# Peptides against a protein of PDB entry 7BDX: the designs that were tried, part 336

Target 1, 212 residues: chain A of PDB entry 7BDX
Amino acid sequence: EMGAAACTLLWGVSSSEEVVKAILGGDKALKFFSITGQTMESFVKSLDGDVQELDSDESQFVFALAGIVTNVAAIACGREFLVNSSRVLLDTILQLLGDLKPGQCTKLKVLMLMSLYNVSINLKGLKYISESPGFIPLLWWLLSDPDAEVCLHVLRLVQSVVLEPEVFSKSASEFRSSLPLQRILAMSKSRNPRLQTAAQELLEDLRTLEHN

## One batch from the design tools (peptide; made by RFdiffusion4, then SolubleMPNN)

Design b2_p30_4_s2
Fold by OpenDDE base, seed 3:
Structure b2_p30_4_s2 (fold): chain B 212 residues (1-212), chain C 212 residues (1-212), chain A 30 residues (1-30)
Amino acid sequence: as target 1 above (212 residues)
Amino acid sequence: as target 1 above (212 residues)
Amino acid sequence: EEEEKKKAEIELALKALDESIKSMEEKLKK
């Protein structure tokens, strides 16, 4: 209980850039983000049997951790910290996104995808994430999710890869050979306007890359 | 581990007034401070047998909680919040200070005394604390502590009572009848310059009150 | 030579994607 409450407050205040700088300027940042990855991993591994209530203290604690990572990654110095000093946490987030089944832990997936998207704002972060083993298969695994918010954040991350020639050139063959085009086209017809727009924009970006 | 790390970061950033305002402006503040009191109480009650290592994750967690309360009480809106909405937490801090033996949990005592001193900056806070049952006996119990920092913060809190006529008038008879004058005189001769000064100032304030 | 090989593989993959898109657009018109 208390850990979840403390972490929830820390999540709330970490929306401030100055708070993120204060977190990262402290000598505790490295330890905190190291344990964050381990805690999130332990939680996801515990899910294999019990339908943990989405509102459990443990779930809320892990959501707050993922939210803090997302807020840190929203800031330039936070992205630099994650990509330089907390790569294991990024690897853990990628691993956990792969370990989760479609429709499982939707809120956590959204937060983790938001964090990866924020990291991808930096070319160094985007390179690191996109060069991760199984990254392209992971995107398609996540795009099979029934949840519109999960799919939206996957499409945003895919777009970040497609819009960077230095990154896309390295994955272009695998990307094109495995692209779930029918799924993206189905999303471009979604009743969810955000999902619809993201899928349409990605299809336009992909078409532009084919004509070049 | 993770709870202690999260709470330690929250403690660090709570030194900012804007962070305190953000904590208190959230709908989670009441719950957080309610659970804070319970967590601190549970920790102190668990000490009756095991010499918990002062550097344990549980100890660091409770220190961070007490540190957050202290930082909240350092701000005007934080004092107002504690005195209006978290009185049970103040009562818990007073209780825990009484339950702890001289020389026990020195770091926690210092943080709790710092929080009470910060609350005492407001006349409403000082009135609330000083009107608590057993407050004067508690001050003398704490002043028997072998730790110079504990004694320093007790003397500061005693001075806050003595300097407020509206508060001192209510306790003056009990205060004068129970005053450990020999202990305060011994502290005025301390090799610790902060403790020495605080004891000297209190003795001067007390002399001024006897001549009126 | 390795850069040219990668470029050629990219171009082949682009063509395959374009054919897949066209085939799907035709299926969606039916």
Scores: peptide ipSAE 0.009, ipTM 0.696, DockQ to the pose 0.013
Fold by OpenDDE base, seed 2:
Formats: sequence, C-alpha cells, structure tokens
Structure b2_p30_4_s2 (fold): chain B 212 residues (1-212), chain C 212 residues (1-212), chain A 30 residues (1-30)
Amino acid sequence: as target 1 above (212 residues)
Amino acid sequence: as target 1 above (212 residues)
Amino acid sequence: EEEEKKKAEIELALKALDESIKSMEEKLKK
C-alpha cells in the first residue's frame, strides 16, 4: 500500500518538467528506472495465473511506474536519458506489449504506448524503438486489440514512423507488405472521434507516401 | 526495493515548494499521510527485536517518509495541511520520539525533530504540538540523547517554545521546574559549533525571560 | 471496529506488499 501511494504521488508530480529534471539530476535515477523495468516485467508475468484485480495496489503501483516513464519521456532531457541510459527499460516495454494478449491490461498498454510515442518524438528515440526486433509485427499485434484507446495509441506510434522518412525507408517494404489496411479502414469508420481522426490521418499520410 | 526507490525520489523532489503544493492539491494526499504514520509506527515497533540494518530498504523507506513530512512542513500550506488534516501523523511522530531510546535510530529522530520544528514555525502548529500530553517531559528525554544532531534539534524546538510568549506562558511553571539546566550548560561547552551556539542562544533567551 | 478493520486491512496490504517485495527479492537472488 505505502509504496503504491508514494509512487502514485510521484507519478502525479512528474507531469511537471522541473520535477522530471530533478528526478534525472539525482544519483538514484539509473537505479530507479532499472528496477522499474523489472517490476513491470514481474507484474506482467504474474498475470498468466491469477485474476489480479485491475484495481489492486500492485496494479496501481505498476500503473504509476508506467505513468512516470510516460511523463519523463514527455520532456526532451527525459527522452535523451531513456534512449542513452535506460534502453533496457524501453526493450522491456516493447516485450511486455508483445506478451500481453488483446484486451488484456488495457490501462497498462495505453501507458506503455504513450511512453513509446513520447520517446518517438526524438529522432534518436524513434530510430531506437523502430529498429527493435519484431517492431512492425508488434504494431499489428497491438492494433488487433478491441480497445479503442489501445488502437489510438498504436496508430499514433505508426504515424510517428510514417512521418519520418529516414526511419520509414528502412522498413518500408516490410511495413507495406504487412499493413493491416482493412483494420485501419474499419477504425476510420469508428464512432470514437479520436480513433476515427487518427485512422483517417494515417490513411492520408500512407496515400501520400505511395505517390512519392 | 522499488517502493524505497520511488519514495526516495519523492523525498528529493519534495524539497521544491511547487512539488509540495502539487502533493497537497491531489486527492491522494490524505491517504498518503495517514499511511505514512502507520508505516513509521510499524517500523519503530519492529526495532525492539531484530537488529535492523540502518541501511536496509525498510530503513531507507522510513527515512524518505520522514524526509517528505519534513519538506512538506517547510512550506506554509504544508504546515497548515498537517495541523488541520493530519494531526494523527504529528501525534505519531511525538509518540515515536518517546518510544525510541537515547542513541537509537539517530537519523530518524533528526528527521522527525526537523518536521516538528518546521510545524512549530506556525503559531497554530506550535500550539498543537506543545499542548500534546507529555510534551515537556519528551523534550528532556530527547535531550538526554548522546547524539549531537538529536540534541541540536531538541534545543531548536525548545527555543521555538521559549520565543513564543503565548505558548510559553501556558507551560512556564512545568518548563522551569523540569529544565535540565546542567545538560544545556554542558552543551554550551560542546566542541560541536552548531550545538554550542544553539545551547548558548537558548540560555540567553531563558535568562531574558527570568528578568521579565 | 471500522478503524481497527481498516488498520487490519492496511496491515494486510503492507504484509502483501512486503511479501511481494520479498518475492521480488527472492526472485532477484535466484
């Protein structure tokens, strides 16, 4: 309980850029983000057996950790720190997104996808995550999720790849050959306005790339 | 481990006034400070049996909690919050200071005494803690500690009482009759310059009050 | 009684957190 409460407060205050700078300026930052990855991995591995209540202290603790990573990645120095010093954490997030089944741990998937999107704002971050083994298959696996919020954040991450020519060119053949076009087209007809817009924008960007 | 790491980061960033305001502005603040008191109490109760390593994750977690309380009490809105909404935490700190033996848990005593001193900056806070049952005997018990840092923070808290006429007048008879004058005089001759100064200042303030 | 129940639930949650921390520490020692 107390650890979850402290971590939840740290998540809330980490929305401030000055707090993110203070976290990263300390000698404890490396250890903290190392243990963060291990804690998230341990939680996801525990889900295969017991119906962990989504509202448990353990769940809340892991959600707060994922939220902290997301808020750190929202800041330029935070992205640089993650990509330079905490690559193992990014690799862990990518792995856990693959290990979770469609519809499983929706809130955690959203937070992890938001963190990866924030990392992708930096060209160096985008290069790192998009060059990860199985990244393109992972995007399509995640886009099979029935949850609109998961699918929205996948589409945003796909758009981050598509809008960067240097990154997209490296994977363009695999990307085009595996693109779940029917799924994206279905999302462009969704009643969810955020999902609908993101799917339409991506389809427009893809059409623009086919003509170049 | 992870809880101690998160709490340690929260302690570090809580040195900022804006972070303290953000902590207190959230809906989680009341629960956090409630559990803080219980966690500190549970830790101190565990010390009677096992030689807990002072550098354990559990010790680090409790030190971080006490540090957060100290940093919150350093800010005017934090003092007001503690005195209005978290009195049980202040009562717990006073109790734990009494339960700890001289020379036991020096670092924790220092942090708790610093938090009480910070609370005492507000007249309302000073009134609340000084009107606590056994407060004057507690001051003298704590002043028996062999540690110079503990004794320094006790002297500062005693000075906070002595310098406030409205508070001092209520306890003046008990204060004068129980004052460990020989102990304070010994501290005024200490080789520790901070302890020496605090003891000299208190002796001067006490002499001024005897002439009025 | 409700305050004691809440104290007991908090103590159980603290124990569960301690057990989770211990289980993680035991997994890290392996």
Scores: peptide ipSAE 0.000, ipTM 0.665, DockQ to the pose 0.067
Fold by OpenDDE base, seed 4:
Structure b2_p30_4_s2 (fold): chain B 212 residues (1-212), chain C 212 residues (1-212), chain A 30 residues (1-30)
Amino acid sequence: as target 1 above (212 residues)
Amino acid sequence: as target 1 above (212 residues)
Amino acid sequence: EEEEKKKAEIELALKALDESIKSMEEKLKK
C-alpha cells in the first residue's frame, strides 16, 4: 500500500521538468531506474499464473513506475539520461512489451509505449530503440492489440521511425516487407478519431517515402 | 527495495515548495498521509523485538516518510493541511516519539521532531501539538536522549512553546514545575555549538518570562 | 532459443494479424 502511494505521488509530481531534474541530479537516480526495470519485469513475469487484480497495489505501483519513466523521457535531460545511463531499463521495457499478450496489461503497455515514444524524440534514443533486436516485429506484435490506445501509441512510435531518414534507411527493407498495411488501413477507418488520424498520417508518410 | 527508493526520491524532491503544492493538490494526499502514520507506527512497534538493521529498506522507507512530512510542514499550505486534515498523523508522531527509548531510532526522532517544529511555526499547529495529552512530559522524555541532535530539536520545539504567550500561559505551571533546568544548563555547556546556542537562547527566554 | 521462440511467437502473431485482416476485408466487401 504505502509504496504504491508514494510511487503514485512521485509519478504525479514528475510531470514537472524541475522535478525530473531533481530526480536525475540525485545520486540515487541510477539505482532507482535499475530497480524500476527489475520491478516491472517481476510484475510481468508474475502475470502468467495469477489473475493479478488490475486494481492491486502492485499493479498501481508498476503503473506509477512506468509513468515516472514516461515523464522523465518527456524532458531532454531525461531522454539523455535514459539513453546514456539506463539502457537496461529501455531493453526491459522493449522486452516486457514483447512478453505481454494482445489485450494484456493495456494501461502498462500504453505507459511503456509513451515512454519509448518520448525516448524516440531524441535521435540517439530513436537509434537505440530501433536497433534493438526484434524491434520491427515487436511493433507489429503491439499493433495486433485490440486496444485502440495501445495501437495509437504504436502508430506514433512507427511514425517516429518513418520520419527519421537515417533510422528508416537502416530497416527500410524489413519494415516494408513486414508492414501490416491492411491493419493500418483498418485503423485509418476506425471510429476512434485519434487512431484514425494517426493511421492516416502514417499512411501518408509511407506513401511519401515510396515516391522518393 | 523499490518502495524505499521511490519514497526516498519523493523525499528529495519534496524539499521544493512547488512539489509540496503538487502533492497536496492531488486527490491522494489524504490517503498518503494516513497510510504514512500507520506505516511509521508499524515500524516503531516492530522494534521491540528485532534489532532491525538501521540500514534496512524498511528503516530507509520510514526515514523518507518522516522526511516528506517534514518538508510538507516546512511550507505554509503544508502546515495548514497537516493541522486541518492529517491530525492523526501528528498524533501518531507524538505517540511514536513517546514509544521510542532514549538513543533508539535517533534519525527518525530527529525527522519527527523537525516535522513537529515545522508544524509549530503555525500558531494553530503549535496549539494542537502543545495541547496533546502528555506533551510536556514527552518533551522531557525526549530531552533525556543521549543524542545531541535529538536534544537540539527538542530545545527548538520547547522554544516555540515559550515564545508564544497564548500557548505558554496555558501550560506555564506544568512547564515550570517539570522543567529539567539542570539538563538544559548542562546542554548550555555542551561542546556541540548548535546545542549550546539553543540551550542558552532557551534559558534567556525562560529568564525573560520569569521577570514579566 | 529464447530469440527463436520470440521469433516464432511474432510470426504466429503476424499470421493471426493477417487472418484478422483478411476477415475484416471480407466483412468490408459485404
Scores: peptide ipSAE 0.021, ipTM 0.705, DockQ to the pose 0.025
Fold by OpenDDE base, seed 5:
Structure b2_p30_4_s2 (fold): chain B 212 residues (1-212), chain C 212 residues (1-212), chain A 30 residues (1-30)
Amino acid sequence: as target 1 above (212 residues)
Amino acid sequence: as target 1 above (212 residues)
Amino acid sequence: EEEEKKKAEIELALKALDESIKSMEEKLKK
């Protein structure tokens, strides 16, 4: 209980840039983000047996951790810290997104995808994530999710890759060969306006890249 | 481990007034400070058997909690919150300071005494603490500690009471009858300059009150 | 050995993904 309460408060205050700077300016940042990755991994590994109640102290703790990572990645110095000094955490987030089944831990997936999107704002972060082994297959795995909010954040991350010529050129062959075009076309017809727009914009970006 | 790391980061960032306002502005502040008191109480109750290593994750967690309370009490809105909405936590801190033996949990005692001193900056906080049952005996119990830093923070809290005529007048008879004058005189001869100064100033304040 | 185990887990996940994609493609063709 107390750990979840403390992490939840830390998540809330980490929405401030000055708080992110204070977290990173301390001597404990590296340890905190290392243990964060381990804790998130332990939680995801525990899911194979118990229907963990989403409202459990453990679930709230892990959501707060993922929220802190998202808020850190929203700030330039936070992205630089994650990409330079906490790559293992980024690798863990990518791994956990792969280990989770479609429809499983939807809220956690959204927070993890938001953190990856925030890291992708920097070219160095986008390069690191997109060059990770199995990245393109992982995007399509995540895009198979029945949840519209998961799919929205996947499409945003795909768009970040497509909009960066240096990154897209390296994976263009794999991307084109594995592209779930029918799934994206189905999302462009979604009743969810955010998902519809994101899928339409991505399809337009892809059409522009086919003509160049 | 992760709880201690999160609480330690929250402690560090809570040195900012804006972070204290953010902690208190959330819907979770009351729950957090309620669980804080319970966690600190559970820790102190566990000490009667095991020589808890001061470097344990549990000890670090409790130190961070006490540090957060201290930083919240350093801010005007934080003092108002504690005195209005978290009196049970103040009562718990007073209780735990009484339950701890001389030389036991020195670092925790210092943090708890610092929190009480910060609360004492407001007349409402000073009134609440000083009117607590057994407050004057508790001060002398704590002043029997062999640790100079514990004794320093006790003397500072005693000085806050002595300097406030409205508060001192209510306890003046008990205070004068139980005053460990020889102990304070010994502290005024300490080689620790901070302890020496605090004891000298308190003796001067007491002499001024005897002549008026 | 742990890196090889991670590689094998990634390959298994990729294979499961390929099967899931194939199953979805077959469902979309019907």
Scores: peptide ipSAE 0.020, ipTM 0.701, DockQ to the pose 0.038

Design b2_p30_4_s3
Fold by OpenDDE base, seed 4:
Structure b2_p30_4_s3 (fold): chain B 212 residues (1-212), chain C 212 residues (1-212), chain A 30 residues (1-30)
Amino acid sequence: as target 1 above (212 residues)
Amino acid sequence: as target 1 above (212 residues)
Amino acid sequence: EEEKKKQEEIALAQEALDLSIKSMEEKLAS
């Protein structure tokens, strides 16, 4: 209980840039983010047996951790920290996104995808995550999720790759050959306006890249 | 481990007024500080059996909690919150300071005393803690501690009472009759310069009150 | 061509709670 509460408060205050700087300016930041990855991994591995109540203290704790990572990645110095000093955490997030089944841990997936999106704002971060083994298959795995919010955040991450020529050029062949175009087209007709817009924008960006 | 790390980071960032405001502005603040008191109480109650390693994750977690309370109490809105909405936590801190033996949990005592000192900056807070049952005996119990830092923070809290006529007048008889004058005089000769100064200042304040 | 500036996302604790509630509501409605 208390750990989840403390972590939730830390998540809430991490929305501030100054708080992110304070978190990262300490000697404990490296250890914290290392343990964060391990804790998230342990949680995801525990899901195979017990239907952990989504509202458990443990779930809330892990959500808060993922929220903290997201908010750290929302700041330039936070992105630099994650990409330079906490790559294992990024690798863990990518792995966990792959380990989770469609419809499983939707909220956690959203937070992890938001964190990766924020990391992708940094060219070095985008290069790092996009060069990760199985990254493109992972995007399509995640895009198969029934949850509209998961799909939205996947599309935004895909767009981040597509909008960066230096990154897209390296993966363009694999990307084009595996692109779930019918799925994205279906999303462009979604009743969810955010998902619809994201899918439309991505389709426009893809069309622009085929003509150049 | 992760809980202690998260709580330690929250402690660190709570040194900012803006972070304190963010902590208190949330709907979870009341619950957080309620659980804080319970967690601290549970920790102190666990000490009677196991020499809990001072460096345990649990100890670190409780230290961080006490640190957060201290930092909240350092801010005007935080003091108002504690005195108006978290009196049970203040009562718990007072109780725990009484439950701990001399030389036991020195770091925790220091943090708790710092929090009470910060609360005492608010006249309403000072009134509340000074009117607590056994408050004066508690001060003398704590002043019997062999640790110079504990004694320093006790002297500072005693000074906060002495410097407030509205509070001191209510307890002056009990205070004067029970004052460990020889102990305070010994502290005024301490090799610890902070303790020495605090004891000297308190003795000067007491002399001023006897002549008026 | 306005470079579509990637906008950083802040994960709000409340928004994340609302997402969990919504996901539960969608599961209950199915």
Scores: peptide ipSAE 0.096, ipTM 0.772, DockQ to the pose 0.025
Fold by OpenDDE base, seed 2:
Structure b2_p30_4_s3 (fold): chain B 212 residues (1-212), chain C 212 residues (1-212), chain A 30 residues (1-30)
Amino acid sequence: as target 1 above (212 residues)
Amino acid sequence: as target 1 above (212 residues)
Amino acid sequence: EEEKKKQEEIALAQEALDLSIKSMEEKLAS
């Protein structure tokens, strides 16, 4: 209980750039984010056995941790920190996104995807994530999720790849050969307006790249 | 582990007034400080049985919580919040200070006493604390501690009472009848310069009150 | 454009936080 409450408060205040700088400027940041990755991994591994109620203190705690990572990644210095000093956490997030089944831990997936998207704002971060083994298959795996918010954040991450020629060129062959075009087209007709827009924009970006 | 790390970071950032305002401005503050009191109480109750290693994650967690309370109480709006909306936490701190034996959990005692001192900067806070049942006996109990830092913070709290005529007048009879004058005189000869000074100042303040 | 995207992501994270808090408050009030 108290851990979840404390993490939740820390998440709230981590929306401030000054707080992110304070977190990162201390000797504790590296350790904190290392333990964060381990804690998230332990939580996801615990899901395969016991139906831990998604509403547990543990779930809220891990959710808050993912929120902190997201808020840190939203700040330029935070992205630089994650990409330079906390790559293991990024690897963990990528792994956990692969380990989770469709519909499993949707809220956590959303925050993890948001964190990766924020990291992708940095070209170095985008390179690092996109060069991860199995990254493209992971995107398609995640895009199979029935949840519209998960799919939205996947499409946003895909768009970040497509909009960066230096990154896209490295994976263009695999990307084109495996692209779930029918799934994206279906999303462009979604009743969720955010998902619909994101899918339409991505389809336009892809068309532009075919003509160039 | 992770809880202690998160609380420790929250403690670090809570030194900022803006962070304190952010903590208090959210709907979470009341709940957080309620759970804080309960967590601290549970920890202290656990000490009587198992020699929980003072270095446990739990100890660090509770230490960080007490640090957060101290930092909140250091800010004017934080004092106002504690005295108006979180009195149960103050009652808990007073109780826990009574339940702990001399030499037990010294670091925690220091932070709790610092928090009470910070609260005492507010006249309303000083009134509330000093009107607590058994407050004067508690001060003398705490002043029996072998730790110089504990005794220092007790003397500072006693000084806060003595320097406020409206508060001191209510307890003056009990205070004068039970004052451990010999103990304070011994502290005025301490090798610890901070303790020595605090004891000397208090003795001067007491002499001034006898002549008025 | 980059700054706009960042602001949107922070806002979404805060909304998720607020929802999580409400859920925790409801559980502690039961």
Scores: peptide ipSAE 0.024, ipTM 0.775, DockQ to the pose 0.033; fails the geometry check
Fold by OpenDDE base, seed 3:
Structure b2_p30_4_s3 (fold): chain B 212 residues (1-212), chain C 212 residues (1-212), chain A 30 residues (1-30)
Amino acid sequence: as target 1 above (212 residues)
Amino acid sequence: as target 1 above (212 residues)
Amino acid sequence: EEEKKKQEEIALAQEALDLSIKSMEEKLAS
């Protein structure tokens, strides 16, 4: 209980740039984010055995940790810190997104995808995550999720790759050959307006790249 | 482990006024401080049974909580919040300071006393804590502690009472009749310069009150 | 646009947090 409350409070205040700077300005940041990754990994590994109630204190604690990472990545210095000094956490997030089944831990997946999207705002961050082994297959695995919010954040991350020529050119062949076009086309007809828009924009960006 | 790390991080950033405002600006602050008091109480109650190692994750977590309360109370809006909306936490801190034996949980006692001192900067806060049942006996109980830092922070809190005529006048008879004068005189001869100074200043303030 | 997207991500994270807290409060009240 109290751990989840404290972490939730830290998540709330981490929406401030000054709080992110304060978090990162201490010698404790490295250790905190290292333990964060391990805790998130431990939680996800526990899900294959016991039906951990998604409403457990442990779940809320892990959600708050993912929220903190997301909010840190929203700030320029936070992205720099994560990409330079906490790569293992990014690798862990990528791994956990692959280990989770479609429909499993939807809220956590959304927060992790948001954190990766925020990291992708930095070209160095986008390069790092997109050059990760199995990154493109991971995107398509995640896009098979039945949850519209998961799919939305996957599409936004895909768009970040597509809009960066230096990154897209390295994987363009694999990307084009494996693209779940029918799935994205189906999403462009979604009743969810955010998902519909994101899918439509991505399809427009992809069409532009076919003609260039 | 992770709970203590998160709470320690929140403690570190709570040294900023803007972070304190951010903590208090949310609807979550009331619940957080309520759970904080309960957690601190639960920890102190556990000490009478099992020798909880002072270096345990639980101990570090509770120290961080007390540190957060201290840092919140250091700011004007934080004092206002604690005195208006979290009185139960202040009552809990007073109780826990009474329940702990001399030499027990010294670091926690220091943080709790620092929080009460910070609250005492506000006249409303000073009134509230000084009007608490058994407050004067509690001060003398705490002043029997063998730890110089505990005694220092007790003397500072006593000084806050003595320097406020509106508060001191209400308890002056009890205060004068129960004052451990020999103990304070011994502290004025301490090798610890901070303790020595605080005891000397308090003795000077008390002498001034005897002549008025 | 970049900053707008960042703020949107923060806002969504806070909303998810608020929903999680509300769910916990409802569970404690039941």
Scores: peptide ipSAE 0.091, ipTM 0.772, DockQ to the pose 0.032; fails the geometry check
Fold by OpenDDE base, seed 5:
Structure b2_p30_4_s3 (fold): chain B 212 residues (1-212), chain C 212 residues (1-212), chain A 30 residues (1-30)
Amino acid sequence: as target 1 above (212 residues)
Amino acid sequence: as target 1 above (212 residues)
Amino acid sequence: EEEKKKQEEIALAQEALDLSIKSMEEKLAS
C-alpha cells in the first residue's frame, strides 16, 4: 500500500522536467532504475501463477514505475540517461513486452511502449532498441494484441523506425519480409480513430519508402 | 527495497516548493499522509519485538516518509494542509515520539521533531501541537534522550513555544513547574556547539520571560 | 515535432495515472 502510494506520487511529480532533472541529478538514479527493472521483471514473472488482481498494490506500484520511466524518457536528459546508463532497464522492458501474452497487463504494456517510443525520439535510443535481438518479431507479436491502445503504441514505435532512414536501412529486409500487412490494413479500418489514423499514416510512410 | 528507493526519491524531490505544491494539489495527498501515519505507527509498534536493523528497507522507507513530512511542513501551504487536513498524522507523530525509548530510532525522532518544529512556524500549528494532551511531559521525556541531535530539536521546539506569548501563557504554569532546568543547564555546557547554543538561548529566553 | 510528441506522451501518462488513482480509490471504498 504505502509503497504504491509513494511511487504514484513520484510518478505524478515526474511529469515535471525539473523533477526529472532532480531525480537524475542525484546519486540514487542508477540504483533506482536498476531496482525498477528487477521489480517489473519480478512482477511479470509472478503472473504465470496467481492472476494477481490488476488492482493490487503490487500492480499499481509497477504501473507507477512504468509511468516514471515514461516521464523520464519524455525529457532529453532522461533519454540520454536511460540510453547511456540504464540499458538493462530498456532490455528488461523489451523482454517483458515479449513475455506478456496478448490481452495480459494491457495498461503496463501501454506505458512500457510509451517509454520505448519516448526513448526512440533520440536517434541513439532508437538505434539501441531497434538493434536489440528479436526487436522486429517483438513488434509483430505486440501487434497481435487485441487491445487498440497496445496496437496504437506499437504502430507509433514502428513509425519511428520507418521514419529514420539510418535505422530502417539496417533492418529493411527483415522488416519487409515479416511485415503483417494484412493486420495493419485491418487496423486502418478500425473504429478507433487514433488507431485508424496511425495505421493509415504508417501505410502511407511504407508506400513512400517503396517508391524511393 | 523498491518502495524505499521510490520513497527516498520522493523525499529528495520534496525539498522543492513546487514539488510540495504538486503533491498537495493532487487528490492523493490526504490518503498518502493517512497511510504515512499508519505505516510509521506500524513500524514503531514492530520495534518492541525484533530489533529491526536500522538499515532495513522498512526503516529506510519510514525514515524517508518522515523526511517527506518534514519537507512538506517547511512550506506554508504544506503546514496549512497538515494542520487543517492531516491532524491525525500530527497526533501520530506526537504519539510515536512518546512510544520510542531514549536512544531508540534517533534519526526518526530527529525528523519527526523537525516536522513538528516546521509545523510550529505556523501559529495555528504551534497552537495545535502545544494543546495536545501530554505535550509538555513529552518534551521533557524527549529531553531525557542521550542523543544531542534529539535534544537539540526538542530545545528548538520548546523555544518555539516560549517565543509565542499566546501559546506560552496557556501552559506557563505547567511549563514552569515541570521544566527540567538542571538538564537544560547541563546541555548549555555541552561539547556539541549547536546543542550548547540552543540551550543557552533557551535559558536566556526563559530569563527574559521571568523578568516580564 | 519532438516537443509536441513529448508533451503528448506526458499527458497520456497522467491520464493513466488518474485512472489508476480512481481504481485504487474504488478498491478502498469497497
Scores: peptide ipSAE 0.022, ipTM 0.775, DockQ to the pose 0.032; fails the geometry check

